Peptides against a protein of PDB entry 6J07. Designs and how they scored, part 35

Target 1, 107 residues: chain A of PDB entry 6J07
Amino acid sequence: GQRGWFCGSVSQDLRQFWVAEGGTISDPRAADFLFSCDASHPDTLRIYQSLDYIEDNATVFHAYYLSAVANAKIKNSVALGHFILPPACLQKEIRRKIGSFIWEQDQ

## One batch from the design tools (peptide; aimed at target 1 Y53 C89 I94)

Design b2_p27_1_s2 (made by RFdiffusion4, then SolubleMPNN; from b2_p27_1, 12 letters changed)
Fold by OpenDDE base, seed 5:
Structure b2_p27_1_s2 (fold): chain B 107 residues (1-107), chain A 27 residues (1-27)
Amino acid sequence: as target 1 above (107 residues)
Amino acid sequence: SEEERKKAIEIVKEMIKKYREELRKKL
């Protein structure tokens, strides 16, 4: 499916792009894809604290994925896996290992 | 490189996995 949930931290432009590409917007329980731009946003924190997330039935992705898709020269060239957004408490250690997240490299 | 980014994905997934395991222990 192509049902997406969006944290309040995600711009309307990215939401509109999602819909324009055939996606629908739903609540997080019904969504196939969860998008956020801020792991510390209350909306996203509620996801991380949910049973679905704890039981490995949910994944949060950084919404910059949609921007990357919109700007991609080749269709299907953007891997969603590169945009997994981990909980804030893990990010420091992750950066020590990988350097930086993709959504941080263009900043 | 692409290979490095693939490794990065695995690191992220692994750490999230451990995170979830720790949380489940508290339930």
Scores: peptide ipSAE 0.718, ipTM 0.945, DockQ to the pose 0.602
OpenDDE base, seeds 1, 2, 3, 4: peptide ipSAE 0.715, 0.717, 0.716, 0.718; ipTM 0.944, 0.945, 0.944, 0.945

Design b2_p27_1_s3 (made by RFdiffusion4, then SolubleMPNN; from b2_p27_1, 10 letters changed)
Fold by OpenDDE base, seed 4:
Structure b2_p27_1_s3 (fold): chain B 107 residues (1-107), chain A 27 residues (1-27)
Amino acid sequence: as target 1 above (107 residues)
Amino acid sequence: SAALEQKAIEIVKEMIKEYREKLKELL
C-alpha cells in the first residue's frame, strides 16, 4: 500500500479520497508521499526543515494532485511530478521560469 | 508539450536541489 502524510492544510475530502483509493495515512517519517496545500503551513515548514528533506529523502507534493487524479478521465494520466510543492521562498523564482503552478491554474 | 512540461519539472527539481545545498551549508 501507499503511505501518505497530510499537512493540516489539506482538506478531509482529499484525505478521504486517498484512503478510498487504497492509501493509508501515516506520520511524515513513515510516509512515501507527503501532501500539502500550503508551503507556508507550519506542518509543511517542518518537513522542509527536516533532515530527510534536506537529504533528498522526502518530497512534498501539492494535494491538488489528488483532485486532478479524481477528475482525470484516464487513470495514471496525471503526472505527480507536476505537483512537486517547493518551499515558499523558491516559488517566485520558479514561477518566473515556468509560469504558474498547475494547482494555481483554473483558479 | 511533453518536453516543455518535463523541463518545468526539472527546473523545480533543480531549484529545490540548490535550496537543499544551501541548507546543508548550515549544518
Scores: peptide ipSAE 0.654, ipTM 0.923, DockQ to the pose 0.590
OpenDDE base, seeds 1, 2, 3, 5: peptide ipSAE 0.652, 0.653, 0.652, 0.652; ipTM 0.923, 0.922, 0.922, 0.922

Design b2_p27_1_s4 (made by RFdiffusion4, then SolubleMPNN; from b2_p27_1, 12 letters changed)
Fold by OpenDDE base, seed 5:
Structure b2_p27_1_s4 (fold): chain B 107 residues (1-107), chain A 27 residues (1-27)
Amino acid sequence: as target 1 above (107 residues)
Amino acid sequence: SEAERERAIKIVEEMIKEYREELKKKL
């Protein structure tokens, strides 16, 4: 199974979708996937500050990934890698290099 | 394009890598 953690910034609808697709919800330490809609949310900030994250044992993804999956016509056509949510302190510089994030283009 | 998206991923990952390295120095 797929264990996911969700920042408080993620809607209940997306959480429900995760579960509907066979995922389970767990605490960050047990989760295989960490979802957030706001890198500046306290929940997410705690992840970025964690040893797991610092040691590259955790990655935060923007929960918009789930929305994209839900709306995709082809199953597994949405690549999770496109939805890596970097720490807030990096986002400005990243945007200068890549432009807007995918989740920002449709919101 | 897909190529651009892949480039973006690489940039994000690199930036995060650098971020982590800096944080490790503070541990």
Scores: peptide ipSAE 0.714, ipTM 0.944, DockQ to the pose 0.603
OpenDDE base, seeds 1, 2, 3, 4: peptide ipSAE 0.712, 0.713, 0.711, 0.712; ipTM 0.943, 0.944, 0.943, 0.943

Design b2_p27_2 (made by RFdiffusion4)
Pose (drawn by RFdiffusion4):
Structure b2_p27_2 (pose): chain A 107 residues (1-107), chain P 27 residues (1-27)
Amino acid sequence: as target 1 above (107 residues)
Amino acid sequence: SYLFLETDEQIEITQEMIAQHREELRE
């Protein structure tokens, strides 16, 4: 049983794969998986500003997780943690902090 | 490109920043 919803800014291909394969597939408003290909001004904001996100009851994953699984053998591997999709207001700093050298570590 | 994380260290860093962002929302 894997319920999942997709923001408007998600390739139909990825939705089709979700429908085709996985646990028992359903796509309601709340659901169990929260997928998006965007974090700027799409429906996804409705997750980031929900009390569930604030209370650690919601994590948005990039929908390309489904693309990675589709290009894996079946469903194995492809850990979720690599597709955490944080709010866009954070992404600029997240990339820099990760990409910076050890002699920099600016903060 | 979209944000993609490769290592466990990168995932920890991202999670720490998300935790701090959630603390700001609670305030």

Design b2_p27_2_s1 (made by RFdiffusion4, then SolubleMPNN; from b2_p27_2, 11 letters changed)
Fold by OpenDDE base, seed 4:
Structure b2_p27_2_s1 (fold): chain B 107 residues (1-107), chain A 27 residues (1-27)
Amino acid sequence: as target 1 above (107 residues)
Amino acid sequence: DLLVLKTDEEIAIVQEMIAEYREKLRA
């Protein structure tokens, strides 16, 4: 199955959508997908500080991905790669190179 | 809402910067 972890910054609506689409919710260690809406949230910071993340065994994605999937004509047509959520300390430099993140486009 | 996707190059930039970040933490 698709196991996901959710930062406290992620709404219950998105969590419920995940479950409705067949996903399960697990702790970060067991999760295949890590979702957050805030790189500075303590939950997410703990992920970035974990050995799994540091050893490139984990990736944090912005939960807005789930909203994009929900709105797509074809479900699961949106690639996760567009929604990689970098640590907060990297985001300014990344924005200088690629512009605003997808989840920031409506802001 | 219009979803403007990132190019492969842009995604690669994100991945590379994260990789560099991880490398610094491991050093």
Scores: peptide ipSAE 0.707, ipTM 0.928, DockQ to the pose 0.452
OpenDDE base, seeds 1, 2, 3, 5: peptide ipSAE 0.705, 0.706, 0.706, 0.706; ipTM 0.928, 0.928, 0.928, 0.928

Design b2_p27_2_s2 (made by RFdiffusion4, then SolubleMPNN; from b2_p27_2, 14 letters changed)
Fold by OpenDDE base, seed 4:
Structure b2_p27_2_s2 (fold): chain B 107 residues (1-107), chain A 27 residues (1-27)
Amino acid sequence: as target 1 above (107 residues)
Amino acid sequence: GPLVLHTEEEIEIVKKMIKEYREKLKE
């Protein structure tokens, strides 16, 4: 099983999808995967400020990954690396370098 | 429309910038 933490910014539907796919929901310290839809949400900010994150023991992913997985013909065709959610203060510069994030393309 | 994925190089840029961010926080 895979343990996931979800920011309050993530919809209940995506949480339910995670569970339906065999995942469990845990606190961020026990989680294998951290999901958020808003880098500026207080829940996510606390992650970025945590020792685990600062010490590179945690990565925050955009929960849109789960939507992409749900829509993918082959589940493994969606790479989690495309959905790394960086701190809000980095996002503008990152967009200048790589373009819009995947979760922003259809918005 | 269909997802436009990032290249491996672009993903590495993201990782690099996050790494630099973490290093600054340690200072």
Scores: peptide ipSAE 0.707, ipTM 0.929, DockQ to the pose 0.416
OpenDDE base, seeds 1, 2, 3, 5: peptide ipSAE 0.706, 0.706, 0.706, 0.705; ipTM 0.929, 0.929, 0.929, 0.928

Design b2_p27_2_s3 (made by RFdiffusion4, then SolubleMPNN; from b2_p27_2, 13 letters changed)
Fold by OpenDDE base, seed 4:
Structure b2_p27_2_s3 (fold): chain B 107 residues (1-107), chain A 27 residues (1-27)
Amino acid sequence: as target 1 above (107 residues)
Amino acid sequence: DPLVLKTEEEIEIVKEMIKKYREELKK
């Protein structure tokens, strides 16, 4: 499906892009995709603490994915897996292993 | 700047770390 939930940290422009591409916006329980730009945002923290997330029924993706799709020559050439947004407490260790996240490369 | 993608191995590392995180929370 094309149902997405958006953390308050995600810009309205990216939300609008999602809708323009055929997506709909829903609450996190009904969403197929969860987007955030800040793992420490209260909205996102609630996701990480939810039973659905703990039971691996939910994955949070960085909304920069949508920006990448918008800028890609071929939209489906951007794999969503590159944009998994892990809980904040894991990010330092992950960066030690794989380097900066994609959404951090231009920062 | 061009988008530098992660390898499958790197993506797997992320997934494994999250998996471990979930397991710890379920204890």
Scores: peptide ipSAE 0.704, ipTM 0.926, DockQ to the pose 0.453
OpenDDE base, seeds 1, 2, 3, 5: peptide ipSAE 0.703, 0.703, 0.703, 0.704; ipTM 0.926, 0.926, 0.926, 0.927

Design b2_p27_2_s4 (made by RFdiffusion4, then SolubleMPNN; from b2_p27_2, 14 letters changed)
Fold by OpenDDE base, seed 2:
Structure b2_p27_2_s4 (fold): chain B 107 residues (1-107), chain A 27 residues (1-27)
Amino acid sequence: as target 1 above (107 residues)
Amino acid sequence: DLLVLHTEEEIKIVEEMIKKYREELKK
């Protein structure tokens, strides 16, 4: 199945879209996919600090992926690797290497 | 309109940075 957890930073519309596409919503420990719109949100920070995340048993994705699909910005499925949301403390260095993240391009 | 996606190398850079992050936290 498609079990997802959502940070409080993610809109209810995107959560509803996830469910409409066949997903379910669960707590982070049971979720297969973790979505957030803010790496600095307390909900997301707790994920990054968790043993599951440290042990590479969890990945946080930016919920903009769902927004892009919902708004037909992505015609077909795309690898979630494009939407990996790294911890806030890494983002500046990552931007120096690869430029802006996808979710920042429309801002 | 379509989004401009990252290259495989760019994705790898992100993954490697996160890997290093995890390694540091394990120390």
Scores: peptide ipSAE 0.732, ipTM 0.938, DockQ to the pose 0.410
OpenDDE base, seeds 1, 3, 4, 5: peptide ipSAE 0.731, 0.730, 0.731, 0.731; ipTM 0.938, 0.938, 0.938, 0.938

Design b2_p27_3 (made by RFdiffusion4)
Pose (drawn by RFdiffusion4):
Structure b2_p27_3 (pose): chain A 107 residues (1-107), chain P 27 residues (1-27)
Amino acid sequence: as target 1 above (107 residues)
Amino acid sequence: EFLEKLEEKLEEDLEKIVEHEKELLEE
């Protein structure tokens, strides 16, 4: 049983794969999986500003997680943590902090 | 009060996500 919803900015291909394969597939408003290919000004904001996100009851994953699984053997591997999709206002700093050298670590 | 909680959450996520992504790159 895997319920999941997709923001408007998600390739139909990814939605089709979600429908095709997985646990029992359903796609309601709340659901169990929160997928998006965007974090700027799409329906996804409705997750980031929900009390569930604030209270650690919602994590948005990039929908390309489904693309990674589709290109994996079946469903094995492809850990979710790699596809955490944080708010766009954070992404600029997240990339820099990760990509910076050890003699930099600016903060 | 809601906006303050949201800002705190964003700051907390920033630290945790950076740490978590670095741990994944080490794997």

Design b2_p27_3_s1 (made by RFdiffusion4, then SolubleMPNN; from b2_p27_3, 14 letters changed)
Fold by OpenDDE base, seed 5:
Structure b2_p27_3_s1 (fold): chain B 107 residues (1-107), chain A 27 residues (1-27)
Amino acid sequence: as target 1 above (107 residues)
Amino acid sequence: DLQAKLQAKLEKLLEELVKLKKELLAE
């Protein structure tokens, strides 16, 4: 199944797309996918501080993944792994080593 | 403790994401 949780930073349009594609919306504990557009949003910070996240039972993805899927000409061509949204401290380190994230390049 | 667990997760996540981004840039 496709149970998703959405941070308050995610637009209603992306939430609607998720549902239109057959997804359901649930609380973070029951969700298979956690979506956020802001690693600094209080909702997302609560995820990073949760036991589920700390014990590697949860992954946060940038909701821009859904936009990329919606715009993709070839279905299943968008790799979810490229949209992992890490805490801010890791983002800085990744940018130092490699550069900006995919969702930042399109801004 | 929780801090140690978090640190371990973050270190692993960093390595994975760096690898993924390098692969993406090489495409």
Scores: peptide ipSAE 0.362, ipTM 0.810, DockQ to the pose 0.577
OpenDDE base, seeds 1, 2, 3, 4: peptide ipSAE 0.360, 0.359, 0.359, 0.359; ipTM 0.809, 0.808, 0.803, 0.805; seed 1 fails the geometry check

Design b2_p27_3_s2 (made by RFdiffusion4, then SolubleMPNN; from b2_p27_3, 11 letters changed)
Fold by OpenDDE base, seed 2:
Structure b2_p27_3_s2 (fold): chain B 107 residues (1-107), chain A 27 residues (1-27)
Amino acid sequence: as target 1 above (107 residues)
Amino acid sequence: EYKKKLEEKNKRLLEEIVELKKKLLEE
């Protein structure tokens, strides 16, 4: 199965897409994929503070990944790795090094 | 100890993201 957790910042449309594609929704500890649209949302902050995160067992991805998948002409052309959502404290430095995140380019 | 581990994690994550971007640019 494909289990996903969603921060409250993620729209119902994206959640519905996940389910429509065969995914299920679970709590963060049981989830295989963690999605968020806001690194500063309390739900997401709890992930960044967790031992799972600190021990490299949890990675938060920006839910825009799902939108990209939904709109992709080639289904497997979207790389999940490019949608890693880092804590807010890292984002400025990351942008300085690599530029804007993918999810920011279409805003 | 927790703070140190978190800082180390974030450092790793920063490096990972930067590296992934580099790979993308090489494609």
Scores: peptide ipSAE 0.596, ipTM 0.899, DockQ to the pose 0.579
OpenDDE base, seeds 1, 3, 4, 5: peptide ipSAE 0.595, 0.593, 0.595, 0.594; ipTM 0.898, 0.897, 0.898, 0.897

Design b2_p27_3_s3 (made by RFdiffusion4, then SolubleMPNN; from b2_p27_3, 14 letters changed)
Fold by OpenDDE base, seed 5:
Structure b2_p27_3_s3 (fold): chain B 107 residues (1-107), chain A 27 residues (1-27)
Amino acid sequence: as target 1 above (107 residues)
Amino acid sequence: SLEAKLEAKRKRLLERIVAEKKRLLEE
């Protein structure tokens, strides 16, 4: 099974897709995957400040990953690693090196 | 220390994300 936590910034549609695909929803401490659409949302900020996150026991992903999976003809063609959502303080530095994030690109 | 942990996390996260994106761009 897949246990996921969702920031309040994530739509109900994406949450429902997660469940429809066999996932369950849990609190951040029990979750295997943490999804957010906003690195500045208070829910997400609390994750970034947690020891579990700081010690690499959790990763925050942009929930757009779920949308990409839903729309992909080949399910394994979407790499979760491309959807790691870093704290806002790192995003500018990352963009300088490799450009915009996938969730920021026009679809 | 907390500061050291935060800095290490920042570095790991940056390197991880950059590596993933570069793989995508090079395909």
Scores: peptide ipSAE 0.558, ipTM 0.886, DockQ to the pose 0.544
OpenDDE base, seeds 1, 2, 3, 4: peptide ipSAE 0.553, 0.554, 0.552, 0.555; ipTM 0.884, 0.884, 0.884, 0.885

Design b2_p27_3_s4 (made by RFdiffusion4, then SolubleMPNN; from b2_p27_3, 12 letters changed)
Fold by OpenDDE base, seed 4:
Structure b2_p27_3_s4 (fold): chain B 107 residues (1-107), chain A 27 residues (1-27)
Amino acid sequence: as target 1 above (107 residues)
Amino acid sequence: ELEEKLKKKLEEELERLVKLRKELLAQ
């Protein structure tokens, strides 16, 4: 599906890009993709505490994915898996083990 | 109980995400 939910932390430009590419915007429960730019935003925190998330039925992605897609020479060259946005409490450990997240690079 | 479920989710999520990123970076 192409239904997306957007945290308030996501810019209107990225939302508009999503729609321009054929996506629709919905509430989190109906969405196929959940986008956020801030794991600590109240909107995103509510997702992390939801049963859908706890039971592995929801995944939050960093909205920078959309920017990467927009700028990619080949649309499918951007791996969505790099853009999974975990709760803030996990990010430090992930950075320690793997390194900075892709949305934190080249800033 | 919900709190425990969340704790378990986070523990497993850390492992899963580390593994995923390692695999992606190895491509």
Scores: peptide ipSAE 0.519, ipTM 0.891, DockQ to the pose 0.576
OpenDDE base, seeds 1, 2, 3, 5: peptide ipSAE 0.511, 0.515, 0.512, 0.513; ipTM 0.889, 0.891, 0.890, 0.890

Design b2_p27_4 (made by RFdiffusion4)
Pose (drawn by RFdiffusion4):
Structure b2_p27_4 (pose): chain A 107 residues (1-107), chain P 27 residues (1-27)
Amino acid sequence: as target 1 above (107 residues)
Amino acid sequence: EEEEEEAIEIVEEMIAEHREELREELE
């Protein structure tokens, strides 16, 4: 049983794959998986500013997780953690902090 | 693999800090 919803800014291909394969597939408002290909001004904001996100009851994953699984053998591997989709206001700093050298570590 | 794990930890720490800021604004 895997319920999941997609923001408006998600390729229909990814939605189709979600429908085709997985646990028992359903796509309600709340659901169990929160997928998006955007974090700027799409329906996804409604997750980031929910009490569930604040209380650690919601994590938004990039919908390309489904693309990675579709290009994997079946469903194995492809850990979720690699597709954590943080709020866009954070992304600029997240990339720099990760990409910086050890002699920099600016903060 | 180690670098990917460290990158995920950083993303998770920044998301935790962002959630703490949102909680403080609600208080």

Design b2_p27_4_s1 (made by RFdiffusion4, then SolubleMPNN; from b2_p27_4, 12 letters changed)
Fold by OpenDDE base, seed 1:
Structure b2_p27_4_s1 (fold): chain B 107 residues (1-107), chain A 27 residues (1-27)
Amino acid sequence: as target 1 above (107 residues)
Amino acid sequence: SEKKKREIEIVKEMIKEYREELRKKLA
C-alpha cells in the first residue's frame, strides 16, 4: 500500500497531492511513509521518541519530497533517500558532513 | 551519483548510531 502520515507542519496542498497520486492518509502506526516539514514539531518529536522509531521500524521524510515530485519533469528523478529527515539533534553534524539538506537548498 | 549515495548513507549511519544510543538508555 501507499499509506502516509503527515505532521501538522505539512501543508494541505502536499497532503492533497499525496492523495491525488494514489496515497492514503493514516495514523503513524499504520503508515508506510511519515512526512514532516519540521523535525522540531511536536508531532514529529513524538515519532522520534516512539519505540517504533527507536527500533528502526519507522523513517521520517521531509514532505518537500512531494513538492519535488510534483514539479519534476521526470517523476523517477526524485530520490526519496535524499529527503530523510533526521532528528533535530543530528542535523548540525549532518550538515557539517554533507552540507545543507535538499529542502533547504531549494527554498 | 556516488557522491549523493554516500550522503544518504551518512545520514542513515548517523540515525543508526542515534537509535543505538537511545536503546542503550532504555535497556
Scores: peptide ipSAE 0.711, ipTM 0.940, DockQ to the pose 0.565
OpenDDE base, seeds 2, 3, 4, 5: peptide ipSAE 0.710, 0.708, 0.710, 0.709; ipTM 0.940, 0.940, 0.940, 0.940

Design b2_p27_4_s2 (made by RFdiffusion4, then SolubleMPNN; from b2_p27_4, 10 letters changed)
Fold by OpenDDE base, seed 3:
Structure b2_p27_4_s2 (fold): chain B 107 residues (1-107), chain A 27 residues (1-27)
Amino acid sequence: as target 1 above (107 residues)
Amino acid sequence: SEEEKRAIEIVKEMIAKYREELKAKLK
């Protein structure tokens, strides 16, 4: 299965969904997917500050992606790219350009 | 949609810029 890391900000329900869909949970270094619900959470901040992230070997996604997948009527219709979670310091500027993030629209 | 594609690209570009700035600080 796919290996994922989860920030402490991610609910247990979403983690359980990941596992139910065949995923496994691992540390950030081994994970293929990094999920977070809070770019300012200490767990996520450590990712953004890591050499792996700086060297473009890691991408953080908002965990709401999993909720969207769970609720999707058409399989594989949810684009992961819409759920890239940028560092907190970039979000204000990004919102000025693209509007609210998808996870904010559904809050 | 094209707008959605643009949004994704903007996010990626901003992150790329962020990474470059961090690398510069490490020097």
Scores: peptide ipSAE 0.698, ipTM 0.935, DockQ to the pose 0.608
OpenDDE base, seeds 1, 2, 4, 5: peptide ipSAE 0.696, 0.698, 0.697, 0.697; ipTM 0.934, 0.935, 0.934, 0.935

Design b2_p27_4_s3 (made by RFdiffusion4, then SolubleMPNN; from b2_p27_4, 9 letters changed)
Fold by OpenDDE base, seed 4:
Structure b2_p27_4_s3 (fold): chain B 107 residues (1-107), chain A 27 residues (1-27)
Amino acid sequence: as target 1 above (107 residues)
Amino acid sequence: KEEEEKAIAIVKEMIAKYRKELKEKLE
């Protein structure tokens, strides 16, 4: 299985889906995947400020990825790369370049 | 999709800059 960490901003439903798909939940240091729904949440902010993140040993993904996977006809059709959640301070500039994030679309 | 790959690259690039700036502040 894959180890995931979840920010407090992520619903229990998404956490349960992760587990149902064979994942386990761990602390951020042991996790393979870090999920958040809010870059400004204190839990997520601590990740962005961590040495692991600064040294490019950690990536935060928006938990909406799990919803997309759950709703996808083909599981592999959802690209995790589209769900990289950047620090809040970068998001405005990123939106100017690429438009709204995928988790902000159709919502 | 080409545009999608470009978008991901932009995000990664900006995060890389962010990391660099923070790392410099720590040194």
Scores: peptide ipSAE 0.698, ipTM 0.933, DockQ to the pose 0.566
OpenDDE base, seeds 1, 2, 3, 5: peptide ipSAE 0.698, 0.698, 0.698, 0.698; ipTM 0.933, 0.933, 0.933, 0.933

Design b2_p27_4_s4 (made by RFdiffusion4, then SolubleMPNN; from b2_p27_4, 9 letters changed)
Fold by OpenDDE base, seed 5:
Structure b2_p27_4_s4 (fold): chain B 107 residues (1-107), chain A 27 residues (1-27)
Amino acid sequence: as target 1 above (107 residues)
Amino acid sequence: SEEEKRAIEIVKEMIKKYREELRKKLE
């Protein structure tokens, strides 16, 4: 499906792009994709603490994925897997292992 | 690339452990 939930940290432009590409916006329980730009945002924290997330029924993605898709020269060239947004408490250790996240590299 | 795939797996593994820890707390 193409139902997406958006943290308040996500810009309106990215939300509009999602809709323009045929997506719809829903609450997190009904959403197929969860987008956030800030793992520490209260909206996102609620996701990480939810039963759906704890039970591995939900994944949070960094909304920069949508920006990457919008700017991609080749369709399907952007891998969603690179944009998994882990809880804030894990990010430091993850960076030690893999380096900066993809959404941090263009900043 | 294989390196990129490895990165994804690392993220997934750490999230997995995170979830397991939380589930344990709910027991």
Scores: peptide ipSAE 0.701, ipTM 0.937, DockQ to the pose 0.569
OpenDDE base, seeds 1, 2, 3, 4: peptide ipSAE 0.700, 0.700, 0.700, 0.701; ipTM 0.937, 0.937, 0.937, 0.937

Design b2_p27_5 (made by RFdiffusion4)
Pose (drawn by RFdiffusion4):
Structure b2_p27_5 (pose): chain A 107 residues (1-107), chain P 27 residues (1-27)
Amino acid sequence: as target 1 above (107 residues)
Amino acid sequence: MNYTPELEEKLETDLETIVETRKELLE
């Protein structure tokens, strides 16, 4: 049983794969998986500003997780943690902090 | 997005947590 919803900015291909394969597939408003290919001004904001996100009851994953699974053997591997999709207001700093050298670590 | 105090506090926690988690995943 894997319920999942997709923001408007998600390739139909990814939705089709979600429908085709996985646990028992359903796609309601709340659901168990929260997928998006965007974090700027799409329906996804409705997750980031929900009490569930504030209370650690919601994590948005990039929908390309489904693309990675589709290009994996079946469903194995492809850990979720790699596809955490944080709010866009954070992404600029997240990339810099990760990509910076050890002699920099600016903060 | 509405940047309420609770959300701002959460975003600061997420920034550190995501950076640490992604660095561990890249190992």

Design b2_p27_5_s1 (made by RFdiffusion4, then SolubleMPNN; from b2_p27_5, 11 letters changed)
Fold by OpenDDE base, seed 4:
Structure b2_p27_5_s1 (fold): chain B 107 residues (1-107), chain A 27 residues (1-27)
Amino acid sequence: as target 1 above (107 residues)
Amino acid sequence: MEMTPELQEKLKKLLEEVVELKKKLLE
């Protein structure tokens, strides 16, 4: 199983899906994957400011990834990399360079 | 969010990473 941490911004449904797929829920320090739906949520901000994150030992992903996986015909067809959730201060610049994020396009 | 030199460097790298990843995935 894979260990995941969830920001308070993530719905219980997505958390349950993670567990149903064999994942476990842990604290950020022990987690292999960090999921959030809001880069400005205090929980997520704490991650961005953490040593693990700054030292490239952690990556925050948008939890919409899980929804995409759930809806995909082939689970591994959804690229996790598409769902990297950068701090809010970078999002505008990223959008200018590569366009809207996937979770924004699907909404 | 307080910005530190270390965080600034992280953000710079992250920006480059995301942009590059997007390009690769579009190929």
Scores: peptide ipSAE 0.201, ipTM 0.729, DockQ to the pose 0.608
OpenDDE base, seeds 1, 2, 3, 5: peptide ipSAE 0.196, 0.196, 0.197, 0.189; ipTM 0.726, 0.728, 0.725, 0.722

